# Peptides against a protein of PDB entry 6TME, part 234

Target 1, 324 residues: chain A of PDB entry 6TME
Amino acid sequence: NRLKRAYIALQAWKKAFYSDPFNTAANWVGPDVCSYKGVFCAPALDDPSVLVVAGIDLNHADIAGYLPPELGLLTDVALFHVNSNRFCGVIPKSLSKLTLMYEFDVSNNRFVGPFPTVALSWPSLKFLDIRYNDFEGKLPPEIFDKDLDAIFLNNNRFESTIPETIGKSTASVVTFAHNKFSGCIPKTIGQMKNLNEIVFIGNNLSGCLPNEIGSLNNVTVFDASSNGFVGSLPSTLSGLANVEQMDFSYNKFTGFVTDNICKLPKLSNFTFSYNFFNGEAQSCVPGSSQEKQFDDTSNCLQNRPNQKSAKECLPVVSRPVDCS
Target 2, 324 residues: chain A of PDB entry 6TME as posed
Amino acid sequence: NRLKRAYIALQAWKKAFYSDPFNTAANWVGPDVCSYKGVFCAPALDDPSVLVVAGIDLNHADIFGYLPPELGLLTDVALFHVNSNRFCGVIPKSLSKLTLMYEFDVSNNRFVGPFPTVALSWPSLKFLDIRYNDFEGKLPPEIFDKDLDAIFLNNNRFESTIPETIGKSTASVVTFAHNKFSGCIPKTIGQMKNLNEIVFIGNNLSGCLPNEIGSLNNVTVFDASSNGFVGSLPSTLSGLANVEQMDFSYNKFTGFVTDNICKLPKLSNFTFSYNFFNGEAQSCVPGSSQEKQFDDTSNCLQNRPNQKSAKECLPVVSRPVDCS

## One batch from the design tools (peptide; made by RFdiffusion4, then SolubleMPNN)

Design b2_p23_5_s3 (from b2_p23_5, 12 letters changed)
Fold by OpenDDE base, seed 2:
Structure b2_p23_5_s3 (fold): chain B 324 residues (1-324), chain A 23 residues (1-23)
Amino acid sequence: as target 1 above (324 residues)
Amino acid sequence: EPTFELVPPPELQPVYDSYLAQL
């Protein structure tokens, strides 16, 4: 009986709670698991006459505890949303038995250890949110071979380079922000045909931006701020026909910010502050447009306010990195 | 506080029904 397996799993999980401030699991008593708060039942896919546990929603419950291996008995679960809790430990490998997993949200918890490779075992996974945890080590290249709509990795402890497989991703949204990623952005990034939003904020990324970024025709948000990027902005950024928000602030960029970038047709905000740019087109000057916001603060620009001193600029501007 | 707005998960039932319709 599927509901009997679900009862075993849910009672094991209730025993794994250290704190339930809102008494969310107070009604988790008896065999009627479909009446449990945050447990959702539906007809089984293989037999519409059989009721199964199809979803879990414990979002914002502030529950402290861990995920026990008995959760692998919830074999009919397609939706698992447990964000904004205090769950700790690792994601159980027994969740590989949840072959219908479609959306997996464990964001804003206290999970630790390597990337939860069990997520790669789910054939139908479309949504993966693991942000705001303590996941560490390398990102597995195979994550981008998954047919995901969204990939949220931000605010973790991920290290090493971004995999070259990123160009295979069909995701519309990808976040890398606030990790420890290093190295260059892969040239394969330009192959992300469905990409709308990509965020690299607050990593240890370096080198030149790849010219292939200009192939991201559907991107509306591109944020590469708070990294170690060098060289000039690629002239191919003029190809970003749909970009609305663009941030390159807090890097080591040099050279001239061109009209072709600042005149992008949908550009609403372009921040390039806290770099070493030595010139900008008149279309890039803050206050030059009513429709576009620009920030040129703390560069090496002539006749602009709030710029770096000649002493700070000269060592960097006199030794431009050639990205060709 | 999370710097990124949490995409609120859709109601489980409509999403499950949508998933079923794709199979």
Scores: peptide ipSAE 0.017, ipTM 0.571, DockQ to the pose 0.142
Fold by OpenDDE base, seed 4:
Structure b2_p23_5_s3 (fold): chain B 324 residues (1-324), chain A 23 residues (1-23)
Amino acid sequence: as target 1 above (324 residues)
Amino acid sequence: EPTFELVPPPELQPVYDSYLAQL
């Protein structure tokens, strides 16, 4: 019986709670698992006459505990939302049995260890949120071979380079922010045909921005702030016809911020502060538009307020990085 | 902040609808 398996899983999970401050699992008693708070039942896809546990929602429950291997008995779960808890340890490999997994949100927890490779085993996974955890090590390149719509990786301890497979991603939203990613953004990024939002904030990324970024015609948000990027902004950024929010602040960019970038048709906010830009078009000047916000603070711009000293600028500006 | 609206695949739509109906 599928509900009997679910009962075993949920009772094992209740035993794995160290703290349940809102008494969320207080009603997790008896065989009627469909009455459990945060447990949602639906007719099984293979047999509509059979009721199964199809979803878990324990969001914002502040539960401390771990995910026991018995959760692998929840074989009918498609939606697993447990964000904003204090769950610790690793994601159990037994969750590979949850072949209907569609949405997996374990964000804002205390999960540790490597990337949860069990997520790669789910054939129907579309939404992966593992942000605000302590996941570490390399991002598996296979994550971008998955037919995911959203990938939230931000606020973890991921290291190494961004995989070249990123260009295969079908995701509309990808976040890398606040990790330890290093190296260049892969040139394959321009192949992300469905990309709307990408965030690289607060990593150790470096090198030149690839020209292929300009192929991201559907991007509305592009944030590369707080990294080690160098060279000029690619002229191909004029191709970002739908970009609304663009941030290149807190890098080591040089050269001229062009009119073609600042006149992007949907651009509402463009922050390029805290770089080494030595010129900007008049259209890039803060206050030049009523429809657009710009920040040019702490660059090497002449006749602009709040710029770096000549002593800070000259060593960098006089040695432009060739990105060709 | 990144925003995403989920559209379940047709095969999971009944499960998703049943889940949402219980929220």
Scores: peptide ipSAE 0.020, ipTM 0.557, DockQ to the pose 0.822
Fold by OpenDDE base, seed 5:
Structure b2_p23_5_s3 (fold): chain B 324 residues (1-324), chain A 23 residues (1-23)
Amino acid sequence: as target 1 above (324 residues)
Amino acid sequence: EPTFELVPPPELQPVYDSYLAQL
């Protein structure tokens, strides 16, 4: 019986709770698992006459505990949302039995260990949110071979380079922010044909921006702030016909910020502060437009307020990085 | 160190809510 398996799983999970401050699992008593708070039942896909546990929503429950292996008995779960809790430990490998997994949100928890490779085993996964955890080590290249709509990785401990397989991703949203990613952005990024939002904030990324970023015609948000990027902005950024929010602040960029970038047709906010830019077009000057916000603070710009000293600028500006 | 926040970043909230609305 599928509901009997679900009962075993949910009772094992209730036993794995160390704290339930909102008494969310208070009604998790008896065989009627479909009445449990945060448990959602639906007709089974293979037999509409059979009721199964199809979803879990424990978002914002502040529950402390762990995910027990018995959760692998929830074989009909397609939606698993447990964000904003204090769940700790690792994602159980037994969740590989949840072959219908469509949306997996474990964000805002205390999960540790390597990337949860069990997520790669789910054939129908579309949404993956593992942000605001303590996941560490290398990001598996195979994550971008998945037909995901969204990939949230931000605020973790991921290290190494961004995989070159990123260009295979069908995701509209990808977040890398606040990790320990290093190296260059792969040139294959320009192949992300469905990309709307990409966030690299607060990593150890370096090198030149690849020219292939300019091929991201559907991008509305591009944030590369708080990294170690060098060289000039690619002239191909003029191809970002739909970009609304663009941030390159807190890097080591040099050269001239061009009209072709600042006149992008949908650009509403462009932050390029805290770099070493030595010139900007008049269209990039803060207050030059009523429709666009610009921040040019703390660069090497002439006749602009709040710029770096000549002492700070000269060593960097006199040794431009060639990105060719 | 990763920052723990109970609320997703405001920039991602609309995208996040689109999936949550399916529950």
Scores: peptide ipSAE 0.019, ipTM 0.543, DockQ to the pose 0.065; fails the geometry check
Fold by OpenDDE base, seed 3:
Structure b2_p23_5_s3 (fold): chain B 324 residues (1-324), chain A 23 residues (1-23)
Amino acid sequence: as target 1 above (324 residues)
Amino acid sequence: EPTFELVPPPELQPVYDSYLAQL
């Protein structure tokens, strides 16, 4: 019964292919779905004597097509990896029937429409990769109520604010990069107890950085580059005891870059270029350390190379944003 | 037909690869 449903689903999907350049689905013929290229069978969790389709891997197949509703018949699938294809349209709501979904990777495709809210229906989901698509609109706040280990949202068309529910996330890795997110980083960010890597690159984020960032004791990568952030760097960033990579470049930051930030014990790379910083500690100067790389390019620093003109600096530096 | 140019995976690939290894 289960493999018959899988056969119907996989044959419907093969019919939804417009192009299969590598002939990946060439062997998708007959009832033996477990022999299909990119289809993986395992013993069912409820009956070890029954084989079921437990995984799909079509990564890098360059397949053009769409995901048909019949994929909702793959009710035993826990792993769904279809990255680096040319799949278009929307994620089918019928995938809500895949209650065992654990890893969902649709990255590097041509998916469109709002956030695939069907992902929120999967109780056991741990990995979500929807990066490099055309998903748009608001991020549902409920995404951070999921017990996810990783959340990849980068290179989409998501807009509006980052939900305050971010502080509930148990994820070690979260990427927001290359979207249209706006507003401030929520103060609740400091509650992300398992966070190792967070990337905000290339959004429309603004305001002051919240002091609560300094509570991210496990963070190794913090990238906030290419946004509209203002004010001084929070003094609480001295609490980032494990940060290795930190990027604040291409913002509107002002004030002084302190010793307490540049002397962070695990810091290997700190980029703060293309801002309006008017001073830096000697420990922040590029070439001051053999163990740490710094970039102070295009700020308002005195006696440093490659800085902004006084004409560019004075209007901003003379009117610092108070974040207090 | 939709066209796609493959983009190299981002810097977080090592974390992603840990999940791929479970397939």
Scores: peptide ipSAE 0.019, ipTM 0.558, DockQ to the pose 0.054; fails the geometry check

Design b2_p23_5_s4 (from b2_p23_5, 12 letters changed)
Fold by OpenDDE base, seed 3:
Structure b2_p23_5_s4 (fold): chain B 324 residues (1-324), chain A 23 residues (1-23)
Amino acid sequence: as target 1 above (324 residues)
Amino acid sequence: EPTFELVPPPELQVVYEAYQAQK
């Protein structure tokens, strides 16, 4: 009975393919769905004597098509990996029936519409990858109430502010890069107790960096490049005891880059180029360390190469934003 | 790009074993 439902779902999906250039679904014929390429079966969790479709892996198949609502019949699927295809349309709400969903990867496709709120209905979801699509609108605050280990949102069309609920996230990796997010980074960010990597690259984020970033003692990667951030770097960044990669390039930061930041014990790469910094400590100078790489290009630094002109610097440096 | 590897929970071990065998 469970495999019969899977057969109906998989045949409906095959019918929803517009192009299968590698003939991935060529063997999707007959009732033996466990022999289908990209379909794998396992003993059911509730009855080990019953074989069920436990996952899908169609990664890199270059399939053009859509996800039909009949995929909601795949109620035993815990792993759904369909990255690097040309699937279009929306994620079906019928996938709410896939209550075992643990890993969901639809990255590098042509999906559109709002955030797939069906992902919020999966109680056991740990991995969410929706990057490299055309998802749009606001990010639901409830995404950070879920016990996710990884959240990949980059390279979409998401807009509005980052939810204040971010501080509730238990994720070790979160990517916001290459979206249209705006406003400030929430102060609640410092409450992300398991955070190792966070990436904000290439958004419309603005304002001062919150001091609470310095509470992220497990962070190894912090990238806030290509935004509209202003003011000085928070002195509390000296608390980032495990940061290895840090990027603040292509912003509107001002002030002095301190020894306390550049001497962070695990720091290997610190890029602060293309800002309006008017001073740096000797420990921040590129080439000052053999173990650390720095980039101070295109700031307002005196006696450094490749800096902005006085004409470009003066209007900004003379009007520093007070973040206090 | 961030590198991430999930550790399967004990209850899904059989699923991951099947997944690895299919790859």
Scores: peptide ipSAE 0.330, ipTM 0.861, DockQ to the pose 0.798
Fold by OpenDDE base, seed 4:
Structure b2_p23_5_s4 (fold): chain B 324 residues (1-324), chain A 23 residues (1-23)
Amino acid sequence: as target 1 above (324 residues)
Amino acid sequence: EPTFELVPPPELQVVYEAYQAQK
């Protein structure tokens, strides 16, 4: 009986709670698991006459505990939302039995260890949110071979390079922000055909921006701020026909910010502050447009306020990085 | 912060209906 298996799983999970400040699991008593707070049932996909646990929503429950291996008995779960809790430990490998997993949100918890490779075993996964945890190590390249729509990795402890397989991703949203990623952005990024939003904020990324970024015609948000990027902005950025928000602040960029970038047709906010740019087009000047916001603070611009000193600028500007 | 909205596949419509009813 599927509900009997669900009962075993949910009772094991209740036992794995260290703290339940809102008494969310107070009604987790007896065999009627479909009445449990945060548990919802639906007709099984293979037999509509059978009621199964189809999802979990424990968002914002502030529950402290861990995920026990018995959760692998929830084989009919397609939606698993447990964000904004204090769950710790690792994601159980037994969750590989949840073959219907479509949305997996464990964000804003205390999970540790390597990337939860069990997520790669789910054939139908579309939404993966593991942000605001303590996941560490390398990102497996296979994550981008998955037919995901959203990948949230931000605010973790991931390190190493971004996999070249990123170009295979079908995701519309990908976040890398606030990790320890290093190296260059892969040139394959331009192959992300469905990409709308990508965020690299606050990593150790370096090198030149790949010209292939300009192939991201559907991108609306591109944030590469707070990294170690060098060289000039690619001229191909003029191809970002749908970009609304663009941030290159807090890098080591040099050269001239061109009119072709600042006049992008959908651009609403462009921040390029805290770099070493030595010139900008008039269309890039803050206050030059009522429809667009620009920030050119702390560059090497002449006749602009709040710029770096000549002493700070000259050593960098005089040695431009060739990105060719 | 990026915002995302999933469109449920037809086969999961019943699941999403149950999920939305709980919210």
Scores: peptide ipSAE 0.343, ipTM 0.859, DockQ to the pose 0.762
Fold by OpenDDE base, seed 1:
Structure b2_p23_5_s4 (fold): chain B 324 residues (1-324), chain A 23 residues (1-23)
Amino acid sequence: as target 1 above (324 residues)
Amino acid sequence: EPTFELVPPPELQVVYEAYQAQK
């Protein structure tokens, strides 16, 4: 009996709660699991006459506890939303039995350990949100081989390089922000055919931006701020026909910011502050457009306010990095 | 922060309807 298995799982989970400030699990009593707060039932996909636990929504419950292995008994769960809690420990490997998993949101918790490789076992997973946790180590390359639409990795402890498999991703949104990723952005990034938003903020990324970024025709948000990128902006960025938000601030970029970038047709905000740019086109000057916002602060620009000193600029500008 | 909305596949429509009804 599927509901009996669900009862066992949910009672085991209730026992794994250390704190339930909102008494969310107060009604988690008795065999009628479909009445449990945060538990919802639906007709089974394989038999519409059978009612099963189809999802969990414990978002914003501030529950402290852990995920017990008995959660692997929730084999009919397609939606698992437990964000904004205080769950700790690791994601149980027993969740590999949840073969219908479509949306997995464990964001804003206290999970630790390596990337939860159990997420790779779910054949139908479309949404993965593990942001705002303490996950660490390298990102498995296989994450980008999955037919995901959203991948939220930001605000963790991930390290190493971004896998070259990123170009295989079908995701529309990918966040790497506020981790410890290092190395270059892979050239394969230009193959992300469905990409709308990508965020690299606050990592240890370095090297030149790949020219292949200009192939991201559907990208609306591109944020590479607060890294160690060097060289000039790729001229191919003129291909970003749909970019609205672009941020390259707090890097080590040099060279000239060109008209073909600042005149991008959908560009709303372009921040390139806190770099070593030594020139900009008139179209890039803050206040040059009413429809576009620019920030050129703290560069090596002549005749612009709030620029770096010659003492700070000369050592960098005199040694341009060739990205060709 | 990125904004994202999933469109459920037809196979999971009944699940999403149940989710929305009990949310």
Scores: peptide ipSAE 0.343, ipTM 0.863, DockQ to the pose 0.785
Fold by OpenDDE base, seed 2:
Structure b2_p23_5_s4 (fold): chain B 324 residues (1-324), chain A 23 residues (1-23)
Amino acid sequence: as target 1 above (324 residues)
Amino acid sequence: EPTFELVPPPELQVVYEAYQAQK
């Protein structure tokens, strides 16, 4: 019986709770698992006459505990939402039995260890949110071979380079922010045909921006702030026909911010502050447009307020990195 | 933060209906 297996799993999970401040699992008593708070049932996909546990929603429950291996008995679960809790430990490998997994949200918890490779075993996964945890080590390149729509990796402890397989991703949203990623952005990034939003904030990324970024025609948000990027902005950024929000602040960029970038047709906000730019087009000047917001603060610009001193600028501007 | 909304596949419609009814 599928509900009997679900009962075993849910009772094992209740025993794995260290704290339930809102008494969310108070009604987790008896065989009627479909009445459990945060558990919802639906007709099984293979037999509509059979009721199964189709999803879990324990979002914002502040539950402390861990995920026991018995959760692998929840074989009919397609939606697993447990964000904003205090769950710790690792994601159980037994969850590989949840072959219907479509949305997996474990964000804002205390999960540790390497990337949860069990997520790679789910053939139908479209949404992966593991942000705001303590996941560490390398990102497996296979994550971008999956037909995901959203990949949230931000606010973790991921290290190493971004995999070159990123160009294979069909995701519309990808976040890398607030990790320890290093190296260059792969040139394959320009192959992300469905990409709308990408965020690299607050990593250890370096080198030149690849010219292939200009091929991201559907991008509305591009944030590369708070990294170690060098060289000039690629001239191909003029191809970002749908970009609305663009941030290159807190890097080591040099050269001239061109008119072709600042006149992008849908550009609403462009922040390029805290770099070493030595010139900008008139269209890039803050206050030059009512429709566009610019920030040129703390660069090496002439005749602009709040710029770096000549002493700070000269060593960098006199030795520009050629990315050509 | 990025906002994302999934469109459920037809085969999961019954699951999403159950989810929305409980939410």
Scores: peptide ipSAE 0.344, ipTM 0.869, DockQ to the pose 0.792

